# Peptides against a protein of PDB entry 6TME, part 139

Target 1, 324 residues: chain A of PDB entry 6TME
Amino acid sequence: NRLKRAYIALQAWKKAFYSDPFNTAANWVGPDVCSYKGVFCAPALDDPSVLVVAGIDLNHADIAGYLPPELGLLTDVALFHVNSNRFCGVIPKSLSKLTLMYEFDVSNNRFVGPFPTVALSWPSLKFLDIRYNDFEGKLPPEIFDKDLDAIFLNNNRFESTIPETIGKSTASVVTFAHNKFSGCIPKTIGQMKNLNEIVFIGNNLSGCLPNEIGSLNNVTVFDASSNGFVGSLPSTLSGLANVEQMDFSYNKFTGFVTDNICKLPKLSNFTFSYNFFNGEAQSCVPGSSQEKQFDDTSNCLQNRPNQKSAKECLPVVSRPVDCS
Target 2, 324 residues: chain A of PDB entry 6TME as posed
Amino acid sequence: NRLKRAYIALQAWKKAFYSDPFNTAANWVGPDVCSYKGVFCAPALDDPSVLVVAGIDLNHADIFGYLPPELGLLTDVALFHVNSNRFCGVIPKSLSKLTLMYEFDVSNNRFVGPFPTVALSWPSLKFLDIRYNDFEGKLPPEIFDKDLDAIFLNNNRFESTIPETIGKSTASVVTFAHNKFSGCIPKTIGQMKNLNEIVFIGNNLSGCLPNEIGSLNNVTVFDASSNGFVGSLPSTLSGLANVEQMDFSYNKFTGFVTDNICKLPKLSNFTFSYNFFNGEAQSCVPGSSQEKQFDDTSNCLQNRPNQKSAKECLPVVSRPVDCS

## One batch from the design tools (peptide; made by RFdiffusion4, then SolubleMPNN)

Design b2_p17_3_s3 (from b2_p17_3, 10 letters changed)
Fold by OpenDDE base, seed 3:
Structure b2_p17_3_s3 (fold): chain B 324 residues (1-324), chain A 17 residues (1-17)
Amino acid sequence: as target 1 above (324 residues)
Amino acid sequence: SDDERLEALYNKAKSKF
């Protein structure tokens, strides 16, 4: 009996709770698992006459505990949402049995260890949110081989380079923010055919921005702020026909911010503050447009307010990185 | 803030599911 297996799993999970401040699992008593708070049943896909546990939603329950291996008995779960809890430990490998997994949200918890590779075993996964945890190590390249719509990795401890397989991703939204990623953005980034929003904020990324970024015709948000990027902005950024929000602040960029970038047709906000730009087109000047917002603060611009001192600028501006 | 911006992205993406 599928519900009996679910009962075993859910009771094991309840036993794995160290704290349940809102008494979320208080009604997790007896065989009627479909009445459990945060447990949702639906007709099985293979037999509509059979009721199965299809979803878990324990979002914002502040539960402390861990995920026991018995959760692998929840084989019919397609939606697993347990964000904003205090679950610790690792994601059980037994979850590989949840072959219907469609949305997996374990964000804002205390999970540790390497990337949960069990997520790679789910053939139908579309939404992956593991943000605001303590996952560490390398991001497996295979994550981008999956047909995911959204990938949220931000606020973890991931390190090393961003895999070149990123270009294979079909995701519309990808967040790398607030990790320890290093190296260059792969040139394959321009191959992300469905990308709308990508965020690199607050990593250790470096080098020149790849010219291939300009091929991201569908991107509306591009944020590369708070990294170690160098060189000039690629001229190919003029190809970002749909970009609305663009942020390059808090890097080590040099050179001239061109009209071709600042006149992008959908551009609403362009922040390039806290760099070493030594010139900007008139169209990039804050206040030059009513439709666009610019921030040029703390660069090496002449005749602009709130710029770096000549002493700070000269060593960097006089030695521009050649990205050619 | 960065967190607010990220949360906005999350909410926008989540609304599609």
Scores: peptide ipSAE 0.309, ipTM 0.869, DockQ to the pose 0.769
Fold by OpenDDE base, seed 4:
Structure b2_p17_3_s3 (fold): chain B 324 residues (1-324), chain A 17 residues (1-17)
Amino acid sequence: as target 1 above (324 residues)
Amino acid sequence: SDDERLEALYNKAKSKF
C-alpha cells in the first residue's frame, strides 16, 4: 500500500523534526496522510484508482530537523518543496526511489556535504533549487547532462571549475552566484541553447571571457560581477541581441568598452564599474541614454568622475592581458 | 542587491512551473 509507505515516511520525518515553530506537523497523526498539512495527494500515474502522495510543500515552515532515509518510501512524490526551513544534514540517497521527481526545492536550509548526487538519478527532474545551503565540493559534470529547466546553485560552498558540460545544459536559468567556483568560464557556454539568465556573481572565476558568450542569443541576464576576470570584453558580445541586464563590475577587465556592446538593442542596464577599462564609447557614458543605465565608476577612464588613480591604473593598463 | 536580483530570477523561473 503506497499510502502506508507514505505514512511510515512521514511519521519518520515528523520524528526527525527538532523544532516545528508553526506546528506544521501537528496534524500529522493517523493513517490519512492526505490530510496532513503540506502533503498533497493525487491519483497515481500508473493507476488512477490509487491515491498517492504526489507532493510535499513545507516551504517557510522554519522546521528544524533532518531528512530521514524513510523519505525514500515517498516513491510517488513529484514535487518536493521544503525551502526556508532549518533542515540539516545530507540529502538521503534513498530519495533515488522518487523516480517521478520533477521539482526539488531544498533551498534556504542548512544542508551540508557534497552535491546531492541523488538529484542526478531523477530522470524527470526539471527544477533543481539547492541555493542557500552549505553544499560543498565539486559540481558534478552530469548535472548539465540532465534536461533541467532551472538550476539554482547560488549561495553554497561549491568549489573547483565549472564543468565543460555546461554547454549541454537545457536550462533557461542557472545561478552560480556566491560560491567558490574557480577557473575560466567554459567555452562551451555558447552552446546553452535555452539560456535566458546566468549569474556568476561573487566567485573566484578568472581568465578571459570566452568569445562564445556572444552566441547566447536568448540571454536576457548575464552577470559575471565580483570575480577575477581579465582582458578585454569579447567583441562577440555584440551578438547578445536580447540581453537586458549585463554586469561585469568588480573584475580586472581592461581595454575599451565599445559601442557594439553599449548599443545592444535590449540592453537596459550595463554595469562595468570597478575594473580597469581605459576607454569607453560615448554610448557607454552614464547619462548618454534615457533608456539605458550605465555605471563606469572606478575604472581607468579619462575625463570621467570617480576613476582610479593613475598609480593604480598604470600597472594594469600598461600590461593588458591578451585573450586572443 | 544581489539577493534581490537572484530572487527575481528564482521567481521568474518558478512561475514557469
Scores: peptide ipSAE 0.330, ipTM 0.880, DockQ to the pose 0.821
Fold by OpenDDE base, seed 5:
Structure b2_p17_3_s3 (fold): chain B 324 residues (1-324), chain A 17 residues (1-17)
Amino acid sequence: as target 1 above (324 residues)
Amino acid sequence: SDDERLEALYNKAKSKF
């Protein structure tokens, strides 16, 4: 019996709770699992006459505990939402049995260990949110081979380079922010055909920005701030016809910020502060437009306020990195 | 803040599901 298996799983999970400050699992008693708080039942896809546990929603329950392997018995779960808790440990490999997984949100917890590779086993996964945890190590390249719509990886401990497979991603939103990613942004990034928002904030990324970024015609948000990028901004950025928010602040960029970038048709906010730019077009000057906001603070610009000293600028500006 | 911007992206994405 599928509900009996669910009962075993849910009782094992309740036993794995160290703290339940809102008494969320207080009614998790007896065989009627469909009445459990945060447990949602629906007719099974293979047999509409059979009721199964199709969803879990324990968001914002502040529960401390871990995910026991018995959760693998919840084979009909398509929606798993347990964000804003204090769950610790690793994501059980037994969750590979949840072949209907569609949305997986374990964000804002205390999960540790490597990337939860069990997520790669779910053929129908569309939404993956593992942000605000302590996941570490390498991001598996296979994550971008999946037909995901959203990938939230921010605020973890991921290291290594961004996989070249990123270009295969069908995701509209991807967050890498506040990890320990290093190396260059892969040139394959321009192949992300559905990309709307991508955020690289606060990593250890370096090198030149790939020219292929300019191929991201659907991107509305591009944030590469707080990294170690060098060289000039690619001239191909003029191809970002739909970009609204663009941030390159807190890097080591040099060269001239061109008119073609600052006049992008949908651009509303462009921040390129805290770099080593030595020139900008008039269209890039803060206050030059009523519809666009610019920030050119702390560069090497002449006749602009709040710029770096000549002493700070000269060593960098005189040795520009050639990205060609 | 960066966190606020990231949260906005989350909310926007989540609204599609």
Scores: peptide ipSAE 0.342, ipTM 0.886, DockQ to the pose 0.780
Fold by OpenDDE base, seed 1:
Formats: sequence, C-alpha cells, structure tokens
Structure b2_p17_3_s3 (fold): chain B 324 residues (1-324), chain A 17 residues (1-17)
Amino acid sequence: as target 1 above (324 residues)
Amino acid sequence: SDDERLEALYNKAKSKF
C-alpha cells in the first residue's frame, strides 16, 4: 500500500523534528496521510483509482530537524517544497527512489555537505532550488546535462570553476551568486539556448568575459557584479538584443564603454560602476536617456563626478589586459 | 539589494511551474 509507505515516511519525519514552532505536524496522526498539513494527495499516474502522496509543501514552517532516510518511501512525490525551515544535515540518498521528482525546493535551510548528487538521479526534474544553504565543494558538471528549467545555487559555499558543461543547459534561469566560484566564465556559455536570466554576483570569478556572451539572444538579466573580471567589455555584447538588466559593477574592467552596448534596444538598467573604465560613449552617461538608467560611479572617467583618483587609476589603466 | 534581485528571479521562475 502506497499510503502505508507514506505513513511510515511521514511519521519518521515527524520524529526527526527538533522544533515545530507552528505545530505544523500536530495533525500528523493516524493513517489518513492525505489530511496531514502540508501533504497533498492525487491520483497515481499509473492507476487513477489509487490515491498517493504527490506533493509536500512545508514552506515557511520554521521547522528544525533533519531529513530521515525513510523519506525515500514517498515514491510518488513530484513536488517537494520545504523552503524556509531549519532543516540540517544532508539530503538523504534514499530520495533517489522519488523518480517522479519535478520540483525540488530546499532553499533557506541549514543543509551542509557537498552538492546533493541525488538530484542528478531524478529524470524528470525541472526545478532545482538549493539556495541559502551551506552546500560546499565543487558543482558537478552533470547538473547542466540535465533538462532543467531553473537552477538556483546562490548563497552557498560552492567553490572551484563553473563547469564547461554550462553550455548544454536548457535552463532559463541560473543563479551562482554569493558562492566561492573561481576562474573564468566558460566560452560555452553562449550555447545556453534558453537562457533568460543569469547571475554571478559576489564570487571570485576572474579573467576576461568571453565573447560568446553576445550569443545569448534571449537573456534579459545578466549580472556579473562583485567579481574579479578584467579587460574590456566584449564588443559582441551588442548582440544582447533582449537584455534589460546588466550589471558589471565591482570588478576590474578597463577600456571604453561603447555606444553599441549602451544603445541596446531593451536595456533599462546598466551598472558598470566601481571598475577602471577610462572612457564611455555619450549614450552611456547617466541622465543621457529617459528610458535607460546608467551608473558610471567610481571609474577612471574624465570629466565625470565620483571617479577614482589618478593615483588609483594610473597603475591599472596604464596596464590594460588584452583579452584578444 | 542583491537579495531583492535574486528573490525577484526566484519568484518569476517559480510562477512558470
């Protein structure tokens, strides 16, 4: 009996709670698991006459505890949302039995350890949110081989380089923000055919931006702020026909910010502050457009307010990095 | 803030599912 297995799993989970401040699991009593708060049943996909646990939603329950291995008995779960709790430990490998997993959201918890590789075992996974945890180590390249639509990795402890496999990703949104990623953005990034939104904020990324970024025709948000990028902005950025929000602030960029970038047709906000740019086109000047917002603060621009001193600029501007 | 921007991305993405 599928519901009996679910009962075993849910009772084991209740026992794994250290604190349930909203008494979310107070009604988790008896065999009628479909009446449990945060548990959702639906007809089984293989037999519509059978009722199964298809979803878990414990978002914002502030529950402290861990995920016991018995959760692997929830084999019919397609939606698993435990956002904004205080769950700790690791994601149990037994969740590999949840072959229908479609949306997995464990964000805003206290999970630790390496990337939860069990997520790679789910053939139908489309939404992966593991943001705001303490996951660490390398990002497995295989994550981008999966047919995911959304990948949220931000605010963790991931390190190493961005995998070259990123170009294989079908995701429309990917967040790397606030990790410890290092190295260059892979040139394969331009192959992300469905990409709309990507953020690299607050990492240790470096090197030149790859020219292939300009191939991201569907990107609406591109944020590479708060890194160690160097060199000039690629001229190929003129190809970002749909970019609305672009942020390169808090890097070590040099050179000239061109008209071709600042006149992008959908551009609404372009922030390139806190770099070492030594020139900008008139179209890039803050206030030059009513439809576009620019920030050129703290660069090496002449005749602009709030720029770096000559003492700060000269050592960097006089030694431009050639990205060619 | 960065957090607000990231949250907006999350909400937009989640609305598609």
Scores: peptide ipSAE 0.339, ipTM 0.882, DockQ to the pose 0.845

Design b2_p17_3_s4 (from b2_p17_3, 9 letters changed)
Fold by OpenDDE base, seed 4:
Structure b2_p17_3_s4 (fold): chain B 324 residues (1-324), chain A 17 residues (1-17)
Amino acid sequence: as target 1 above (324 residues)
Amino acid sequence: SEDERLEEIYNKAKSKF
């Protein structure tokens, strides 16, 4: 019986709670698992006459504990939302049995260890949120081979380079922010045909921005701030026809910020502060537009306020990185 | 803030499901 298996799983999970401040699992008693708070039942996809546990929602429950292997008995779960808790440990490999997994949100917890590779085993996964945890190590390249719509990786401890497979991703949203990713943004990024929002904030990314970024015609948010990027902004950024928010602040960019970038038709906010830009078009000047907001603070611009000193600028500006 | 921006991104993405 599927509900019996679910009962075993849920009771094992309750036993794995160290703290339940809101008494969320107080009613997790008896065989009627469908009455459990945060447990949602639905007719099974393979047999509509059978009721199964199809979803878990324990968001914002502040539960401390771990995920026991018995959760692998929840084989009918398609929605697993347990964000904003204090769950620790690793994601159980037994969750590979949850072949219907569609949305997996374990964000804002205390999970540790490598990327939860069990997520790669779910054929129907569309939404992956593992942000605000302590996941570490490299990102498996296979994550981008999956037909995900959203991938939230931000605020973890991921290291290594961004996989070149990123170009295969069908995701509309990908967040890398606040990790320890290093190396260059892969040139394959331009192949992300469905990308709307991508955030690289606060990593150790470096090198030149790939020209292929300009192929991201559907991108509305592009944030590469707080990294180690060098060189000039690619002229191909003029291709970002739908970009609304763009942030390149807190990098080591040099060169001239062009009209072609600042006049992007949907651009509402463009921040390029805290770089080493030595020139900007008039269209990039803060206050030049009522519809667009610019920040050119702390660059090497002439006749602009709040710029770096010549002493800070000259060593960098005189040695521009050639990205060609 | 950066966190607010990320949250907005999250909310927008989640609204698609």
Scores: peptide ipSAE 0.267, ipTM 0.841, DockQ to the pose 0.839
Fold by OpenDDE base, seed 3:
Structure b2_p17_3_s4 (fold): chain B 324 residues (1-324), chain A 17 residues (1-17)
Amino acid sequence: as target 1 above (324 residues)
Amino acid sequence: SEDERLEEIYNKAKSKF
């Protein structure tokens, strides 16, 4: 009996709550699991006459606790949304039994340990949100082999390099922000055919930007701010025909910010502040356009306000990194 | 629709950044 298994799972989970400030699980009593707050039932896909637990929504419940292995009995769950809680520990491997998993949102919790590799076992997964946790270690390359619409990894403790498999991703939105990723952005990034938004903010990424970024024709948001990138901006960035928001601030970029970048047809905001750029085209100057906003603050630009001192600039500008 | 779902995903993403 599927509902009996669900009852066992949900009662085990209730026992795993340390705090339920809003009494969300107060009605989690008795065998009628479909009446439980945050539990949603639907007809089973294989037998429409059978009612099953198809979704969990405990978003914003501020529940403290952990995910017990008995949650693996919720085999009909396709939607699992438990964001904005205080759940801790690891994602149970027993969730591999949830083969219908479509949307998995555990964001804004206190989960720890390595990347939850159980997410890789779900064949139908389209949405993965694990942001605002304490996940650590390497990102599995296989994450980008999955047909995901969105991948939210930001605000964790992930480290090491971004996998070369990123180019295989079909995701429209990918966030790496506020982790500990290091190394270069893979050249394969240009193969992300469905990419609309990518965010690298606040990592330890370094090296030159790959020329292949210019192949991201559908990108509307590209944010690489607060990293250790060096060299000149790739000339191929002129290919970003749909970019609206672009941020390269707080890096170690050098060279000249070209007219071809600042005149991108959809560009609304371009921030390249807090770098070591030694020149910019007139089209890049803040206030030069009514339709575009630029920030050139704290570079090595001549005749511009709020620039770095010659003492700060000279050691870097005199030794430009060649990205060729 | 898939478009509405994607829009919700994008809106959720934007609201948290």
Scores: peptide ipSAE 0.008, ipTM 0.575, DockQ to the pose 0.107
Fold by OpenDDE base, seed 1:
Parts: C-alpha cells; sequence; structure tokens
Structure b2_p17_3_s4 (fold): chain B 324 residues (1-324), chain A 17 residues (1-17)
C-alpha cells in the first residue's frame, strides 16, 4: 500500500541522516508514518478513503545528511519543505515519481551539482525554491516554460546567460541574485505578463538594459544592482506604473536620470548610486520628496555631495555607450 | 540590506501558497 511505500522511504531517509540535533526523526518508528514529526497525511486525491503522505515539513531542523533514492516512493507528496538544513549531495532523479509536486523548497542546504532537472518533470509545480545552495552550471531554459508562480535561484553558483525563454515565464517572482550569470538581460523580459518582483543583484550581467523592461506594468520590485550594466536608463522605464522598489546601484550606467523615472507614481525607493550618471532631474534629488527615497551617491553629478572625482568620471562620461 | 530585501520577497511569495 501507499503508506508502506512511504514507510520504506522515510526509514531510508532516517538512515541517511548524519546528524539530527533536534531529534526530529526520534519518533520515526513503526508503520504509522502519519504520526512522524514533519510528515503530514491527507486523503488521496484519487481515493478519499485512502490516507497518504501528502507533505513533508522539516524546515529549520538543522539535519545533516543526504536525500536517498527511496524518497521516490513518496509518490503522493505535493509539499516538500526541507529548508534550513544541512542536506548535501544531489536531488535524486527518483523524485520524478512525485508527480503531484506543487511546492518544492530545498533552500538553505548544501546541495551541489547542476540545476536539479527533476524539477522540470513535475507537471503541477508552482513554487520552486533552491536558493542558498551550491547548484552550478547553466540554468536550463525549460524552467521558464513551466507554469511556475515563484522561482528562487539566488545564492547559488549558476553561470552563463539568462535564457531567452524568460519571457515565457508565468512567475510573479524570480530571483537571480548572487550567482554568476553573465551577458545581457534578454529583450523577451517584457513578455513576463505576471511579473511582480525580479532581482538580478550581484551577478556579472552586462550590456544595456533592454527597453522592453518598460512593458513590465505589474512589477513592484526591480533590482539590477551590483552588475556591469552600461549605457543610459531606458526612457521606457516610465511605463513601470507599479514599481515601488527600484535599484540600479553599483553598475556602470551613464547619462541623465530623467524626471519621468523619478516621478513614477508608486515609486518608494530608487537607488542609482555608484554609477557614472552625469545629470539628474530635480525630482531625482534625495530629499526632493517626502514619500520617495533616492540615493544618487558616487555618480558624476555636478553640485551634489559624495560624487566621484573628475579623474574617475571623465574617462567614462566622455565615452558614453550608445544603447540605441 | 540586499539579504533583507530577498527575504521580504520570499516571504511575500510564500504567503500566496
Amino acid sequence: as target 1 above (324 residues)
Amino acid sequence: SEDERLEEIYNKAKSKF
């Protein structure tokens, strides 16, 4: 039966624990898996008279160990939350058998290897959190073909370019922060119809920002700080009618920060510090508004405090990158 | 901080489920 398979899986997992400092698995004894700490049962979707393991929640258990292949026997699991542990190794391919997977959170662990492609096999997946691990290599373009709502990739070792397929994503939130992504932001980004929050912080991204960013009418957070972006800010950013938090700090931007950007109707915080901007509208000046916060520190602005020296500015400002 | 912002984003997204 299904609970017997779950028992086999959970006992195999218990054996795969190297350390269980809170004795989370202490009660993982006997056939009554539904009584196990962190194991949640529910009526099966196909037969409400049958009880199955529908969820795992081992968040913040500080467990050291690995995920054994036998976890593939948990075929009724829709919720898998094991964040803030010390699990290592790779995500088992056997998890492809968990066809009901809806929320997968393995964040804050010690997982390694390439992107866990098993996540692409789950037809009903809506929430993917693999942040704060050691996943590496290329991001598979197919991740954005999935009908996901949330994709957390931050604080890993991903490299290469952001896939052009990003425009197909239905996600409301995507985090790329603190990886090694390189190249330009794809122009297809403007096609992300459900996007509310996107974070590119602390990568090796470069080139000009695509004009198509201005099509992201529902975005509330846009953070592209700590990259290698160049050129002027796109004039189309005036289309970000719902942006509240915008950060372009620690890049190589040049040109003039326009009134149309700083007067965005929902803008609460706009940080464009540590660039090479040579002018700003009065509406962009820190302290010019009570409801908006601006930071223009360490640019090439005239008559503003805490700016770069002429020696630092002149070589960059005199050779602006044309993004047209 | 950057980490605080990321955590806020996470919490907001997670609350939808």
Scores: peptide ipSAE 0.328, ipTM 0.867, DockQ to the pose 0.820
Fold by OpenDDE base, seed 5:
Structure b2_p17_3_s4 (fold): chain B 324 residues (1-324), chain A 17 residues (1-17)
Amino acid sequence: as target 1 above (324 residues)
Amino acid sequence: SEDERLEEIYNKAKSKF
């Protein structure tokens, strides 16, 4: 009986709670698991006459505890949402039995350990949110081989390079922000055919921006701020026909910011402050447009306010990195 | 803030599901 298995799983989970401030699991008593708060039942896909646990929603419950291996008995769960709790430990490998997993949201918790590779075992996964945890180590390249729509990795402890497999991703949104990623952005990034929003904020990324970024014709948000990028902005950025928000601030960029970038047709905000740019087109000057917002603060620009001193600029500007 | 921007991205993505 599928509901009996679900009962075993949910009772094991209740026992794994250290604190339940809102008494969310107070009604988790008896065999009628479909009446449990945060548990949602639906007809089974293989037999509509059978009722199964299809979803969990414990968002914002502030529950402290861990995920016990018995959760692997919830084999019919397609939606797993436990956002904004205090769950700790690792994601159980037994969750590989949840072959219908479609949306997995464990964000805003205290999970630790390596990337939860069990997520790679789910053939139908479309939404992966593991942001605001303490996951560490390498991002497995295989994550981008999956047919995901959204990948949220931000605010973790991930290290290593961004996998070259990123170009295979079908995701519309990917967040890398506030990790410890290092190395270059892979040239394969331009192959992300469905990409709308990508965020690299606050990592240890370096090198030149790949020219292939200009192939991201559907991107609306591109934020690479607070990294160690060098060289000039690629001229191919003129290909970003749909970009609305673009941020390159707090890097080590040099060279000239061109009209072709600042006149992008959908551009609403372009921040390139706190770099070493030594020139900008008139179209890039803050206040030059009513429709576009620019920030050129703390560069090496002549006749602009709030720029770096010649002493700070000369050592960097005189040694431009060739990205060719 | 950066966190607010990330939250906006999250909310927009969630609305698709």
Scores: peptide ipSAE 0.323, ipTM 0.872, DockQ to the pose 0.817

